# Peptides against a protein of PDB entry 5EFW, part 139

Target 1, 141 residues: chain A of PDB entry 5EFW
Amino acid sequence: TTLERIEKNFVITDPRLPDNPIIFASDSFLQLTEYSREEILGRNARFLQGPETDRATVRKIRDAIDNQTEVTVQLINYTKSGKKFWNLFHLQPMRDQKGDVQYFIGVQLDGTEHVRDAAEREGVMLIKKTAENIDEAAKEL

## One batch from the design tools (peptide; made by RFdiffusion4, then SolubleMPNN)

Design b1_p30_4_s1 (from b1_p30_4, 14 letters changed)
Fold by OpenDDE base, seed 1:
Structure b1_p30_4_s1 (fold): chain B 141 residues (1-141), chain A 30 residues (1-30)
Amino acid sequence: as target 1 above (141 residues)
Amino acid sequence: MISTEELASLSPLERYELFLERQKEIEEKK
């Protein structure tokens, strides 16, 4: 199965380009967000944000990118049609053999409500493991 | 892995296409 057809919601972005655009999106991500691949590639993922998206949470994501670190947050995102969903989002850098950041991997777990406690811990474990699997798969490309 | 220099010379879309092509090659070798 090709990387794009992995049944997980994820994107790969390129922080070495202006505004860290999406360079890869899974089919599941497209289905979740209701966008076509052509509408997404080359854009910053901020198009998923809207009026109820917490700006402080967005700043945490920005800081992680700037500092080349990983982060896990929950935030309100919007589909193309304007439907709101809670996004349990994990972002981590993909590094080359020299340790330099080449890409970021973003994994999304959608829900109707903000998750806490056991549900949150389970979700975080899932999306982090997914990110590691994607990292290994993408390194072979 | 592709070199940093080669990656920097490609657009995001071109890098995406390269990934798809390389995945296809890997699958064909299996």
Scores: peptide ipSAE 0.057, ipTM 0.498, DockQ to the pose 0.520
Fold by OpenDDE base, seed 2:
Structure b1_p30_4_s1 (fold): chain B 141 residues (1-141), chain A 30 residues (1-30)
Amino acid sequence: as target 1 above (141 residues)
Amino acid sequence: MISTEELASLSPLERYELFLERQKEIEEKK
């Protein structure tokens, strides 16, 4: 089974390249966002943002990347056609054997509304587990 | 083109590099 066929919404980015571009996207992510792989690879993921995307939340993501830490947030994202969705988003660094950050893993759980309480906790648990699975799978390639 | 098995053996970065090479080839043909 190839990494692309993992039935979860995720991307891998490379912070060592200019503007931290997406270097890998799952099939599910492409379906969610309505973009082709050719339209996504090599680009920063900010194309998912739009007018109602909270800038403070975006800053949290940026800070996590700069500080090489994980973060979990909910934000409004947009498909290629302009459809809004709530994105429960988890980002974490992928480190090499020396402990240096090589990539970031971004996992998206989409929904029609902002989730709280039990639903949020369950979603966070799911996307974090997914990120760990992806990390393990990617390191074994 | 590479097989699915070969693709699965590549790192994400290597897959990205392969993508860039393909894009370059497409642009050169235009």
Scores: peptide ipSAE 0.029, ipTM 0.468, DockQ to the pose 0.083
Fold by OpenDDE base, seed 5:
Structure b1_p30_4_s1 (fold): chain B 141 residues (1-141), chain A 30 residues (1-30)
Amino acid sequence: as target 1 above (141 residues)
Amino acid sequence: MISTEELASLSPLERYELFLERQKEIEEKK
């Protein structure tokens, strides 16, 4: 099956291009965010942010990209129609054989509320595992 | 695989399309 048919919310971005645009999005991600693939390819994922998105959390994501590291956070995101959702978000670099960053993988677990304790641990485990699976599947990029 | 230099020269959309083409090829080989 093609990568986009994986039933998980994820994107792949290209930090080697200006503003780290989305170059791939899963069908599930499009459904979650209410955007078409045409609307989001080539854009930075910041269009998901809105008034209640915590700027400090966004800075953590930016720092991870700049430092080429992984990060896991929870933040408010918005659908195209303006609906808010909690996004348990994991981001990690995809590296080539030389160890150089080629892409970033972003995985989203959506919810109606901020998750804590066991639920958070379970969610983090899930999205990290998903990111690893995507890394393996996307090696053909 | 496409070279890093060639890949970097593509637009995000072109890279996506290239990826989809590769996925089709992989499925056909199975």
Scores: peptide ipSAE 0.043, ipTM 0.491, DockQ to the pose 0.458; fails the geometry check
Fold by OpenDDE base, seed 3:
Structure b1_p30_4_s1 (fold): chain B 141 residues (1-141), chain A 30 residues (1-30)
Amino acid sequence: as target 1 above (141 residues)
Amino acid sequence: MISTEELASLSPLERYELFLERQKEIEEKK
């Protein structure tokens, strides 16, 4: 399945380029964030952050990128129009045949509130499965 | 702009390259 056919909120970033820019964004992600594709490509995803975004949570994302590991967090993000939403965010590296990181996959599950307990576990399972599907699809390109 | 079909056939890296080319064009028009 082509990346364009995956009807989920996700981006692909390239950590081998300066500031780990977005190099691919799904149509669903553009709709969620209210940005055009031309406004997104080449930018670091930090433009989604705002006044109520927890800095400690952002640091966890940065650490995962630096350490080339996966991470799952919940944080406040903002659309282009300034609308707040809770983002259950999962990030994981996409590796080549040698095991070296080529890209990062970022998957977003949006909501009106912070999710806990069973709802959180279900959401995490969903976005992790989505990330694996994207990883497989990207390898076919 | 390229068609949706052409865009779908590009890798993430190729999409980024298109971004860079477009940015150069914008800068040259200024």
Scores: peptide ipSAE 0.031, ipTM 0.470, DockQ to the pose 0.076

Design b1_p30_4_s2 (from b1_p30_4, 15 letters changed)
Fold by OpenDDE base, seed 3:
Structure b1_p30_4_s2 (fold): chain B 141 residues (1-141), chain A 30 residues (1-30)
Amino acid sequence: as target 1 above (141 residues)
Amino acid sequence: MISTEELASLSPLERYELFLERQKKIEEEK
């Protein structure tokens, strides 16, 4: 199957292009967010943010990109129709053979509420494992 | 729109280039 058909919510972004745009989106991500692929490609993922999105959490994401590190956060995101959802979000760099960052992988686990304790730990484990699987699958890009 | 098969054959950079071409076309139609 193609990378788009991986049954997980994820995007790949290119920090070497202006404003770190989305260059790849899974079918599941499009379904979750209610956007078409043509509406997504070339855009920064900030279009998912809205009035109740915590700005401090957004800054953590920005810092991780700038520092070329991974980060895991929970934040309010919005679909195209304006529906709110909690996004357990994991971001990590995809590196080349020299160790330089080529892309970022962003994985989203959606929910109706903020998750805590054991549920949060389980979700984090899942999205991190998903990101590693995508990293391996994307080696052929 | 291009087919899923055609899109799958493109590199991430080529996909971004298609986006830029689309934006250029939209601007020219204004």
Scores: peptide ipSAE 0.021, ipTM 0.459, DockQ to the pose 0.058
Fold by OpenDDE base, seed 2:
Order: structure tokens, then sequence, then C-alpha cells
Structure b1_p30_4_s2 (fold): chain B 141 residues (1-141), chain A 30 residues (1-30)
């Protein structure tokens, strides 16, 4: 699918299904996380979390989903092989023409370290722009 | 309904397909 081949790390989840599972994942995301598409689809994205993932940050993500709002955070995530990476993560709802939330778009910018200041601002701008592009591309889902 | 044990035996993709089927039924019943 054209959507899956967008050269950005992203997933689309369906909050209308039990436990808000991933319904789409980009090829780049699969490469980053070292999972196959079959291992990911139908699962909640929490499999990326591990021992050093900050639980307060995870709660911010959960709250954003529950409140149907966007959020941008940085958190430790893990690949299938257990490799840690810093994930600059942006999540936003995808709404239908009536304004109801249909999906969530999650965009990941990976790095070896936590980013701050100018680097963080640039990264946030990038992942937000990416999310908007994906929203436009996925309107016909 | 599917039991928790049976659901756990499914792959993530199979669980997703089950969820989709459930959603279709819900929509059809409305």
Amino acid sequence: as target 1 above (141 residues)
Amino acid sequence: MISTEELASLSPLERYELFLERQKKIEEEK
C-alpha cells in the first residue's frame, strides 16, 4: 500500500477496537522496531515499552488517547531484540467529517539520546508535519 | 463470545481480524 511505504516511522491505531490496536504500520517503523507486520497488527503499541520507559510519560499518552487530544513526548522504547532508543513521539487523532475520532496517528522520531532545545523543537515540528501529511493521505481509510 | 484463553492463542493479526468482524456485526445491528 502507498500508505505503508511513506518513508517515515508511523502507525495508525483504532481506538474503536479493544485496546486501541495498531491497524497500519509503515515499513520504516517495522525496520526500526525489528518486528514483522504480522507481529504488530492487532496489538497495542505498548510492546515498545520496557524497564526504562518512564511510566509518567506513558500516562500522558494514555490521557491524550482518552481525552482525544494530541500529545508530544520523548520516551525510551525497545526494539524486538531489546535495543533501547529514544523516541520523540507525536500522537494526534484522525477525525471524520463529523468531527468524531476514527483513528490515532502516531509518529516516531528515533535517536540515540534525549533531545532538547533547538533539536527538540525541530524534531517536534517535523513529526507534527509528518502526522498532518499522513492524516491527509489516510483520509480515505 | 470468545474466551480469554482462546483469544490469547491467536496471533496479533488474527485478533485484529476478529475485532474487525466484531465491528462489522455491531454496525450491521445498528
Scores: peptide ipSAE 0.028, ipTM 0.460, DockQ to the pose 0.091
Fold by OpenDDE base, seed 4:
Structure b1_p30_4_s2 (fold): chain B 141 residues (1-141), chain A 30 residues (1-30)
Amino acid sequence: as target 1 above (141 residues)
Amino acid sequence: MISTEELASLSPLERYELFLERQKKIEEEK
C-alpha cells in the first residue's frame, strides 16, 4: 500500500525544518480536521490546539520531539470549525538506515471521549502499528 | 517512488519539496 492510500489519520513532519512543519498529511487527517491540504502543509501541528488543550500534554509532545523519542498521549484538539475531539496521539521518529532522524510520524485516533484502560491500550496498539506501517511506506516514497 | 537511500541523501528542504509535490498531485487528482 502506498503512503497516499493509508486510510488512517496521520501526518509526517520534518524536524530539520524550522518549527517542525507538516510535510505530509493523509486524506483521513484532512477530513478529520476539516482543513485542506494547502492549509496544513508547511505548518506546525499546533493549529489543532485550543482553549481546552492541556498544556502539560503539549509539553510532553514537544519534549519527545526535542529528545527524538516516541510518545503517546491524549489531548483535546479542534477542527477548523471549532469542534472539539479527543485525540489519542502517537508520535515517533522516522530514522534512516544510519539511524538518524529524518521525520516524525504523528498518528491520530479521534474520539468523542477520553479513552481509558483496555480501550486505550487497544487504541495505542493500533496507532503504533499504523505508525510502523507508515514508516515502511514512507521509505518507499 | 524513490529508494530509501535516495531519500536519505536529500536535504531537509529537498525532502519537504518532494512531499509537497506529491501532495499537490494528490490534490489535483481529486
Scores: peptide ipSAE 0.035, ipTM 0.516, DockQ to the pose 0.186
Fold by OpenDDE base, seed 5:
Structure b1_p30_4_s2 (fold): chain B 141 residues (1-141), chain A 30 residues (1-30)
Amino acid sequence: as target 1 above (141 residues)
Amino acid sequence: MISTEELASLSPLERYELFLERQKKIEEEK
């Protein structure tokens, strides 16, 4: 099976290109966000943001990219049709054999509400494990 | 593996297509 058919919501982005565009998206991500693959490949993932997306949380994501570190946050995202959802989002760098950042992996866990306590811890564990699995599967990029 | 320099010269879509082609070959060899 191809990487895109992994039943998880994720994207891979390329920070070596202007504006860190999406170069890969899973089928599940397309279904969640209501976009086609052709609509999102080559674009920055900021199109998921909208009026109620917290700008401070977005800045945390930007800082993680600039500093080449991982980050886990919850933020409001929007589908193509304008539906809001809570996104438990994990971002981490993919490094080459020399240790240089080659790509970023973004994993999304969607929900109708902000999660806390045990539910949050479980979700964070899941999306981090998913990111590691994607890192292994994407070695052929 | 493709070199990092060559990979960086491709568009995001071209890199995606190259990745899919490689994955298809790997699956066919299994």
Scores: peptide ipSAE 0.043, ipTM 0.493, DockQ to the pose 0.476; fails the geometry check

Design b1_p30_4_s3 (from b1_p30_4, 14 letters changed)
Fold by OpenDDE base, seed 4:
Structure b1_p30_4_s3 (fold): chain B 141 residues (1-141), chain A 30 residues (1-30)
Amino acid sequence: as target 1 above (141 residues)
Amino acid sequence: MISTEELASLSPLERYKLFLERQEKIEKEK
């Protein structure tokens, strides 16, 4: 589909369901994480976490979900094969016409290194813009 | 349109399928 073929790493999750599972994933996300769509749909995204994932950063993500707010963080994630990557991650709620949260959009920018300074700022701008584009595209569905 | 209550009753996979169906409709209309 058009949404799946967006050449960005992203997922859509459903906070109205138990444990906020992934209900949609882009092809790029599947390629990044080395999972099939069948393996990840219906699951919470925590399967990407591992030993070196900062728990405090994970808590920030959880808090954002609970508070229905956006958050941008950078954390270590793991592919299916166990490969570590730095995930510059942006999460924001997708709201309906009444303002109620229906979904969350998660956008990932992967890298082998932790990005800082100008590179981080550029990455943040990119993933935020991507999230807005996905929000618009998804609302049209 | 699907109601909020009906949408909330769907499984993640069912919601995904709903997205696919809607995308197909959009693509067909283009």
Scores: peptide ipSAE 0.022, ipTM 0.478, DockQ to the pose 0.480; fails the geometry check
Fold by OpenDDE base, seed 1:
Parts: structure tokens; C-alpha cells; sequence
Structure b1_p30_4_s3 (fold): chain B 141 residues (1-141), chain A 30 residues (1-30)
């Protein structure tokens, strides 16, 4: 199965280019967000944000990118049709053999409600494991 | 892995296409 056919919601972005655009998106991500691949590639993922998206949470994501670190947050995102969903989002850098950041991997777990406690811990474990699997798969390309 | 030099010379869309092509090649070799 090709990388884009992995049944997980994820994107790969390029922080070495202006505004860290999406360069790869899974089919599941497109289905979740209701966008076509052509509408997504080359854009910053901020198009998922809207009126109820917490700006402080967005700043945490920005800081992680700027500092080349990982972060896990929950935030309100919007589909193309304007449907709101809670996004349990994990972002981490993909590094080369020298340790330099080449890409970022973003993994999304959608839900109708903000998750806490055991449900949150389970979700975080899932999306982090997914990100590691994607990292290994992408490095072989 | 794709080299840093190669990645820097490609557009995001070109890099995306390269990933797809290489994945297809890997799958054909299996």
C-alpha cells in the first residue's frame, strides 16, 4: 500500500519552504477535511482553522515548528463545508541521517468532543505511534 | 532517504510525485 493509502489522517509538510506548506496528504485526511488533494498541496494547514479555533493552541503549534520540536494539542478545526470537529493533533519533525529537520509529520484524530483522561491518553498514544510509523515509511522513499 | 540537496532542488509538488514514484518502485520490487 502506498503512503497516501495508509488509513490514518496525516500530512507531511516542508518547513524549509516559506510558510511550511503541505507536500503530502493521506486519502483519509482528504476525506476528513472534505478537500481534494489539489486543493491541499502547497498550502499551509491553517486553512483548517476558524472562528472557534483557540489562538493560544495555534501558537503552541507555531512554536513547535519554529523550535523544531514535537507537540500534541487539541483544537477546533473546520471541514471545507464548515463542519466543526475536535482535532487531537500531533506534530513531530522528520530528521535526516545528520539530524537536520527535513519535514514535519502531522497526525490528526477527529472527534465530536474534547477528550480527557483515559480517552485522551489512548488517543495520544495512537497518533504518536502513527507518526513514528509514517516517519519510518517515508524515510524509505 | 532522499538527500537534502535533492530535496532543496525540488518544489513541494515535485517532491510529492517523487515519493509516489519511489513507493511504486519499491512495491514492484516486492
Amino acid sequence: as target 1 above (141 residues)
Amino acid sequence: MISTEELASLSPLERYKLFLERQEKIEKEK
Scores: peptide ipSAE 0.033, ipTM 0.484, DockQ to the pose 0.502
Fold by OpenDDE base, seed 3:
Structure b1_p30_4_s3 (fold): chain B 141 residues (1-141), chain A 30 residues (1-30)
Amino acid sequence: as target 1 above (141 residues)
Amino acid sequence: MISTEELASLSPLERYKLFLERQEKIEKEK
């Protein structure tokens, strides 16, 4: 679909299904994580986590989903081949016209290191803007 | 709705297909 071809790392998940599975993934996300689309659709995104992924940070993501709020964190993720990368991750709910949560949008900015200060602020602005663009694009489909 | 246990027994692709089927049912009921 057109949505999948957006040149950003993102997924859309469905919290109304058991375990909040991925229902859409961008081509860029597949390239980043080294998975095929058939390998990830219908799965919870936790398969990106590994030994060095901070559990407290993961809990922040879980809390945001449970509370239907947005969150921005940095955490270690792993590709299919086991390569580690720093993921500046932003998650926000996609709401319908009534204000009810339909989906979540997850945007990933990958890096070789944890970003701080001005670089972090810039990255956060970028992934948040990306999430808003995806929200608008998805609603137009 | 499908149970979490039943969903976990399916492949990712099968789970996605169930999602699509669910959407079709929702549209049919409208």
Scores: peptide ipSAE 0.024, ipTM 0.469, DockQ to the pose 0.124
Fold by OpenDDE base, seed 5:
Structure b1_p30_4_s3 (fold): chain B 141 residues (1-141), chain A 30 residues (1-30)
Amino acid sequence: as target 1 above (141 residues)
Amino acid sequence: MISTEELASLSPLERYKLFLERQEKIEKEK
């Protein structure tokens, strides 16, 4: 099976190109966000943000990209039709053999509410594990 | 494998297509 058929919500972005565009998206991500692959490839993922998206949380994501570190946050995202959802989001760099950042992996766990306590811990564990699996599977990029 | 310099010169869409082609080849060889 191809990487896009993995039944998880994720994207791969390219920080070596202007504005860190999406270069890969899973089928599940397209279904979640209601976009076609053609609509999102080559674009920055900020199109998922909207009026109720917390700007401070977005800044944390931007800082992680600039510092080439991982981050886990929860934020409001919007589908193409304008539906809101809570996104438990994990971002981490994908590095080459020399240790240089080649890509970023973004994993999304969607929900109708902000998750807390045990549910949050479980979700974080899941999306981090998913990111590691994607890192391994995407070595052929 | 494509060099990192050549890969960086491709558009995101071209890079995606190249990745899919390689993945398809790998799956057929298994």
Scores: peptide ipSAE 0.032, ipTM 0.482, DockQ to the pose 0.455; fails the geometry check

Design b1_p30_4_s4 (from b1_p30_4, 14 letters changed)
Fold by OpenDDE base, seed 3:
Structure b1_p30_4_s4 (fold): chain B 141 residues (1-141), chain A 30 residues (1-30)
Amino acid sequence: as target 1 above (141 residues)
Amino acid sequence: MISTEELASLSPLERAELLLERQRKIEEEK
């Protein structure tokens, strides 16, 4: 579909379903994580976490979901084959016309190392803009 | 894919069933 073909790493999740499962994943996200679409749909995104994933950072993500707010963090994630990567991750709610949270949009920027300073600021700007574009695109579909 | 508008009109249970059915079809076609 048009949404899945957007050339960015992203997922859409449904917090109104048990355990906030992924309901849409971009082709780029599948390539990044080395999973098939059928392996991912209906699952919580925590399968990307592993031994070196910082638990405090994960809690920040969970808190943002519970509080229905946006969050931007960097954390270690793992591909299906076990390859580690740094994930600059942005999460934000998608709201309906009434202002109620309908979905969450998660955008991932992968790298071989933790990014800081100017590189981090640039990455944050990129993933936030991507999330806004996806929000608008999803509303039109 | 189901449209955002159509998906929003479904109950949580109906949405879950839709996702499971989609996954089943993909697996059977392999």
Scores: peptide ipSAE 0.021, ipTM 0.509, DockQ to the pose 0.074
Fold by OpenDDE base, seed 1:
Structure b1_p30_4_s4 (fold): chain B 141 residues (1-141), chain A 30 residues (1-30)
Amino acid sequence: as target 1 above (141 residues)
Amino acid sequence: MISTEELASLSPLERAELLLERQRKIEEEK
């Protein structure tokens, strides 16, 4: 499917299940995070967080989920091996025809540094566009 | 392929299972 061919870092989660687990992960995401699909499916994405992950930023993500809204943040995440990376992260709900939230789409752009200004704007544009593409593709699963 | 209406009609668990099955197929096709 189109979804399977999207070569971006993304996950789909199901907020209607306990703890909003990951139910779909792209190959690129697995490569980035150094996890197998088996290791992460059915889990909440919080396993990417670690000691230097800003808790206030995590709260923004949680609030977006609870309020069924989108959010874009940058936070420190960790690979399976413990390597830190800056994650420019965008989260948005995927809604059904009635407008009810069905899934969340999370898109990640990794980097060695916190991005600012033009670089940040470019990254945000990219991950938001990616999320929209995933939304369209996911409707044809 | 599944329609939006069909997806909406599934229980949360059924939706998860459907997508997990897709993941399985992707892995097997590698």
Scores: peptide ipSAE 0.023, ipTM 0.510, DockQ to the pose 0.196
Fold by OpenDDE base, seed 5:
Structure b1_p30_4_s4 (fold): chain B 141 residues (1-141), chain A 30 residues (1-30)
Amino acid sequence: as target 1 above (141 residues)
Amino acid sequence: MISTEELASLSPLERAELLLERQRKIEEEK
């Protein structure tokens, strides 16, 4: 579909379903993580976490979901083959016309190292803009 | 209602499709 073909790394999850599973994933996200669409749809995104993933950062993501807020963090994630990458991750709720949360949008910017200062600010701006674009695109479906 | 064992036997995609269908029915009842 048009949504999956957006050339950014992103997923959409459904917090109204048990364990907030992934319901959409972009082609780029599948390529990044080395999973097929069939392997990840219907699963919680925690399969990307591993030994070096900071648990405090994961808790920030969980808290944002529980509180229905946005969050931006950097964390170690793992591909299917076990390759580590730094994930500059942004998550925000998608709301219906009544203001109720219906989905979450997660956007990933991958890198070989942790980014700081100007590089981080640039990346954050990019992934936030991407999330807004996805929000608008998804509402048209 | 589906049992835990039956749900676990589904592929991730099949699980997603099933859960989305259930969610659709819930929303239609509102």
Scores: peptide ipSAE 0.020, ipTM 0.450, DockQ to the pose 0.102
Fold by OpenDDE base, seed 2:
Formats: sequence, structure tokens, C-alpha cells
Structure b1_p30_4_s4 (fold): chain B 141 residues (1-141), chain A 30 residues (1-30)
Amino acid sequence: as target 1 above (141 residues)
Amino acid sequence: MISTEELASLSPLERAELLLERQRKIEEEK
């Protein structure tokens, strides 16, 4: 669909379903993570986590979901083949006309290392802007 | 009703499709 063709790494999850599964994944996300769409849809995004993923950072993500707020973090993620990458990750709720949370948008910016200072600020700005674009695109569907 | 075992036997995609359809039905009943 048009949504999956957005050239950014992102997923949309449904917190109204058991275990907040991924319901949409961009082509870029599939390429980044080395999974097929069939391997991802219907699963919680925790399959990206591994031994070196910081549990405290994961808890921040979980808290944001539970509190229906946005969060931006950096964490170690793993591809299907087991390759590690630093994920500058932004998550925000997608709300309906009534203001109720329908979905979460997760945007990933991958890197070989943890980013700091100006690079981090630029990355955060990019992924937040991307999330807003996805929110608008999803409303048109 | 689908059993837990049957649900677990589905592929991730099949499970997603089933759960989304159920969610749709629930929302229509409201």
C-alpha cells in the first residue's frame, strides 16, 4: 500500500490487540531488520531486542505505551541474522477524532554507534518529523 | 471461539489478520 512505500523505517502497532502487535511495517523497516512482512505482522516488536539491549530503556518504551505518551530513546537492536545496530527510536500515539489512542507509530533511525550532541538532535528531529508525516498519511487511508 | 493452541499454531500474519478482524467486529458492535 501507499503507507508501506514511505521510504522511512517505521512500524504501526495496535495497543488494542493482545500484546500490541505490529500491524504495518514499511519496506525500509523490513530491509533494515532482514525480516519478511509475514514474519513480522502480528508480532510484538520485542523480537528486535537481544542480549545487549538495555532493559531500562525498554522499560521507558513500555511506560510510554502504558501512559499513552511519546518517547525517544536509543537502544541496541538486532536483525534477523543477529547483527547489532543502534536504533534511535521514536514512538508516539496515533489518536482518533475523539482523542482515543488507536495505534502507536514507531520510527527507527539505524546507526553503527550511539549518536550524541548535534547528530542526536538532528536524528531526533528527523524521526519526529517522520512520525508526524506517517500520522497524516495514515489519516488519509 | 479459537483455542489458545490453535491461535499459537497460526503464522504471525494469519494471527494478525484474525485478530484485526475480531477487533473490527468488536468495534462494529459498539
Scores: peptide ipSAE 0.017, ipTM 0.426, DockQ to the pose 0.101

Design b1_p30_5_s2
Fold by OpenDDE base, seed 2:
Structure b1_p30_5_s2 (fold): chain B 141 residues (1-141), chain A 30 residues (1-30)
Amino acid sequence: as target 1 above (141 residues)
Amino acid sequence: EEEEEEEKEKKEKEEEEELKKKKQTFIKPA
């Protein structure tokens, strides 16, 4: 689809389905994570977590989903082959015309290192803007 | 830096406009 070809790492999830599964992933996300589309659709994104993933950071993501709010965090994620990467992750709800949460948008900025200071601020601005662009694009579907 | 940010913003806006033009019918539920 046109949405799949956006040159950004992102997923869309459905919180109205059991365990908030991924219902959409960009081609860039598939390349980053080394998974096929068939391997990830219908699954919760927790398969990216591993031994060095901070559980307190994962709880912040869960709390944002439960409270229907946005969150920005950095966490260790793992590719299919087990390669670690730092994920600067932004999550926000996609709301319908009534204001009810329909989906969540998750945007990933990957890096070999934890980003800080100016680089973190730039990355946060980028992933938030990307999420807004995806929200606008997906509302027209 | 500011010029690269403006070019990135312009490219993201152009990509958003192209996406809006390509009427995708529905996000396939899993």
Scores: peptide ipSAE 0.019, ipTM 0.441, DockQ to the pose 0.203
Fold by OpenDDE base, seed 5:
Structure b1_p30_5_s2 (fold): chain B 141 residues (1-141), chain A 30 residues (1-30)
Amino acid sequence: as target 1 above (141 residues)
Amino acid sequence: EEEEEEEKEKKEKEEEEELKKKKQTFIKPA
């Protein structure tokens, strides 16, 4: 589909379903994480977590979902093969015309290292802009 | 630098417009 071909790492999740599963993943996200679409769809994104993933950061993501708010964090994630990467992650709710949350958009910027200072600010701006573009595109579907 | 930003903005706008034109069905997990 056109949404899948966006050259950005992102997923869309459905909080109205049990355990807020992934209902959409971009081709770039599949390439980054080394999973097939079939392996990802219907699963909670927690499969990216591993031994070095900070539990407090994961709780911030969970709290944002529960409170229906946006959050931006950096956390260690793992590919299917077990390769570690730093994920600069932005999550925001996708709302309908009534303002009710329908979905969440998660955007990932991958890196070998924890980004700081100017590089972090630039990355945050990029993933937020990407999330807004996805939100606008998905509302027209 | 300005030309790269304009080309990037143009590409983002083209991707957004192409995305708006195509209805994508979200794969609801069964």
Scores: peptide ipSAE 0.020, ipTM 0.460, DockQ to the pose 0.250; fails the geometry check
Fold by OpenDDE base, seed 4:
Structure b1_p30_5_s2 (fold): chain B 141 residues (1-141), chain A 30 residues (1-30)
Amino acid sequence: as target 1 above (141 residues)
Amino acid sequence: EEEEEEEKEKKEKEEEEELKKKKQTFIKPA
């Protein structure tokens, strides 16, 4: 499918279902996180969080979902094996033709380090552009 | 209580079915 051809780390979630579960994950995301599709579909993405994940940053993500807005943050996430990575994360709502939120798109840029300055700006631009591409691709389904 | 539990189970089943349909929509085999 068009979505499967997007060689980026992303998920689509459904806020209309209990606990905003993941309903789609890219192959790249599965590779990054070391989970199978079966292990994550139908689950909230909180399984990526661990001891060093900043709870205040997680709250910003939750607030964006609740307010149906976009957010960009960096947080520590963990793979299935427990490997830490910095996740430059962008989330935005996917809206229907009426403007109602149908889904959320979450895009992940992984790194070994917290990105700052020019690298952060570049990463943010990349993940936002990726989210727009996913939005367009998903609307064609 | 029984009617409320049955309604809850029905809703959970409908949500699960909706989730499955949405998953299949996005993750159609290539």
Scores: peptide ipSAE 0.019, ipTM 0.453, DockQ to the pose 0.017
Fold by OpenDDE base, seed 3:
Structure b1_p30_5_s2 (fold): chain B 141 residues (1-141), chain A 30 residues (1-30)
Amino acid sequence: as target 1 above (141 residues)
Amino acid sequence: EEEEEEEKEKKEKEEEEELKKKKQTFIKPA
């Protein structure tokens, strides 16, 4: 689809379904994570977590979903082959015209290292802007 | 860094505009 071809790492999830599964993934996300689309759709995004993923950071993501809020964090994620990467991750709710949550948008910026200072600020700005663009694009469809 | 950010922002905007011009896209159901 056209939305899948957006050259950004992102997923859309449905919190109205059991375990908030991925219902959409960009081609870039599939390339990053080394999974096929068939392997991803219908699954909770927790499959990216592994031994070095910080549990407190995962709880922040869960709390944001439960409270229907946005969150930005950095966490260790793993590709299908087991390669570690730092994920600068932004999650926000996609709301309808009434303000009810329909979906969540998750945007990933991958890196070899934990980003700090100016690089972190730049990355956060980028992934937030990406999430807003996806929100606008998805509402027009 | 700033030039790379500006280029990324430009590319993202162009991609969003291209998306709006394309035929209706569907989110795949779970």
Scores: peptide ipSAE 0.018, ipTM 0.429, DockQ to the pose 0.173

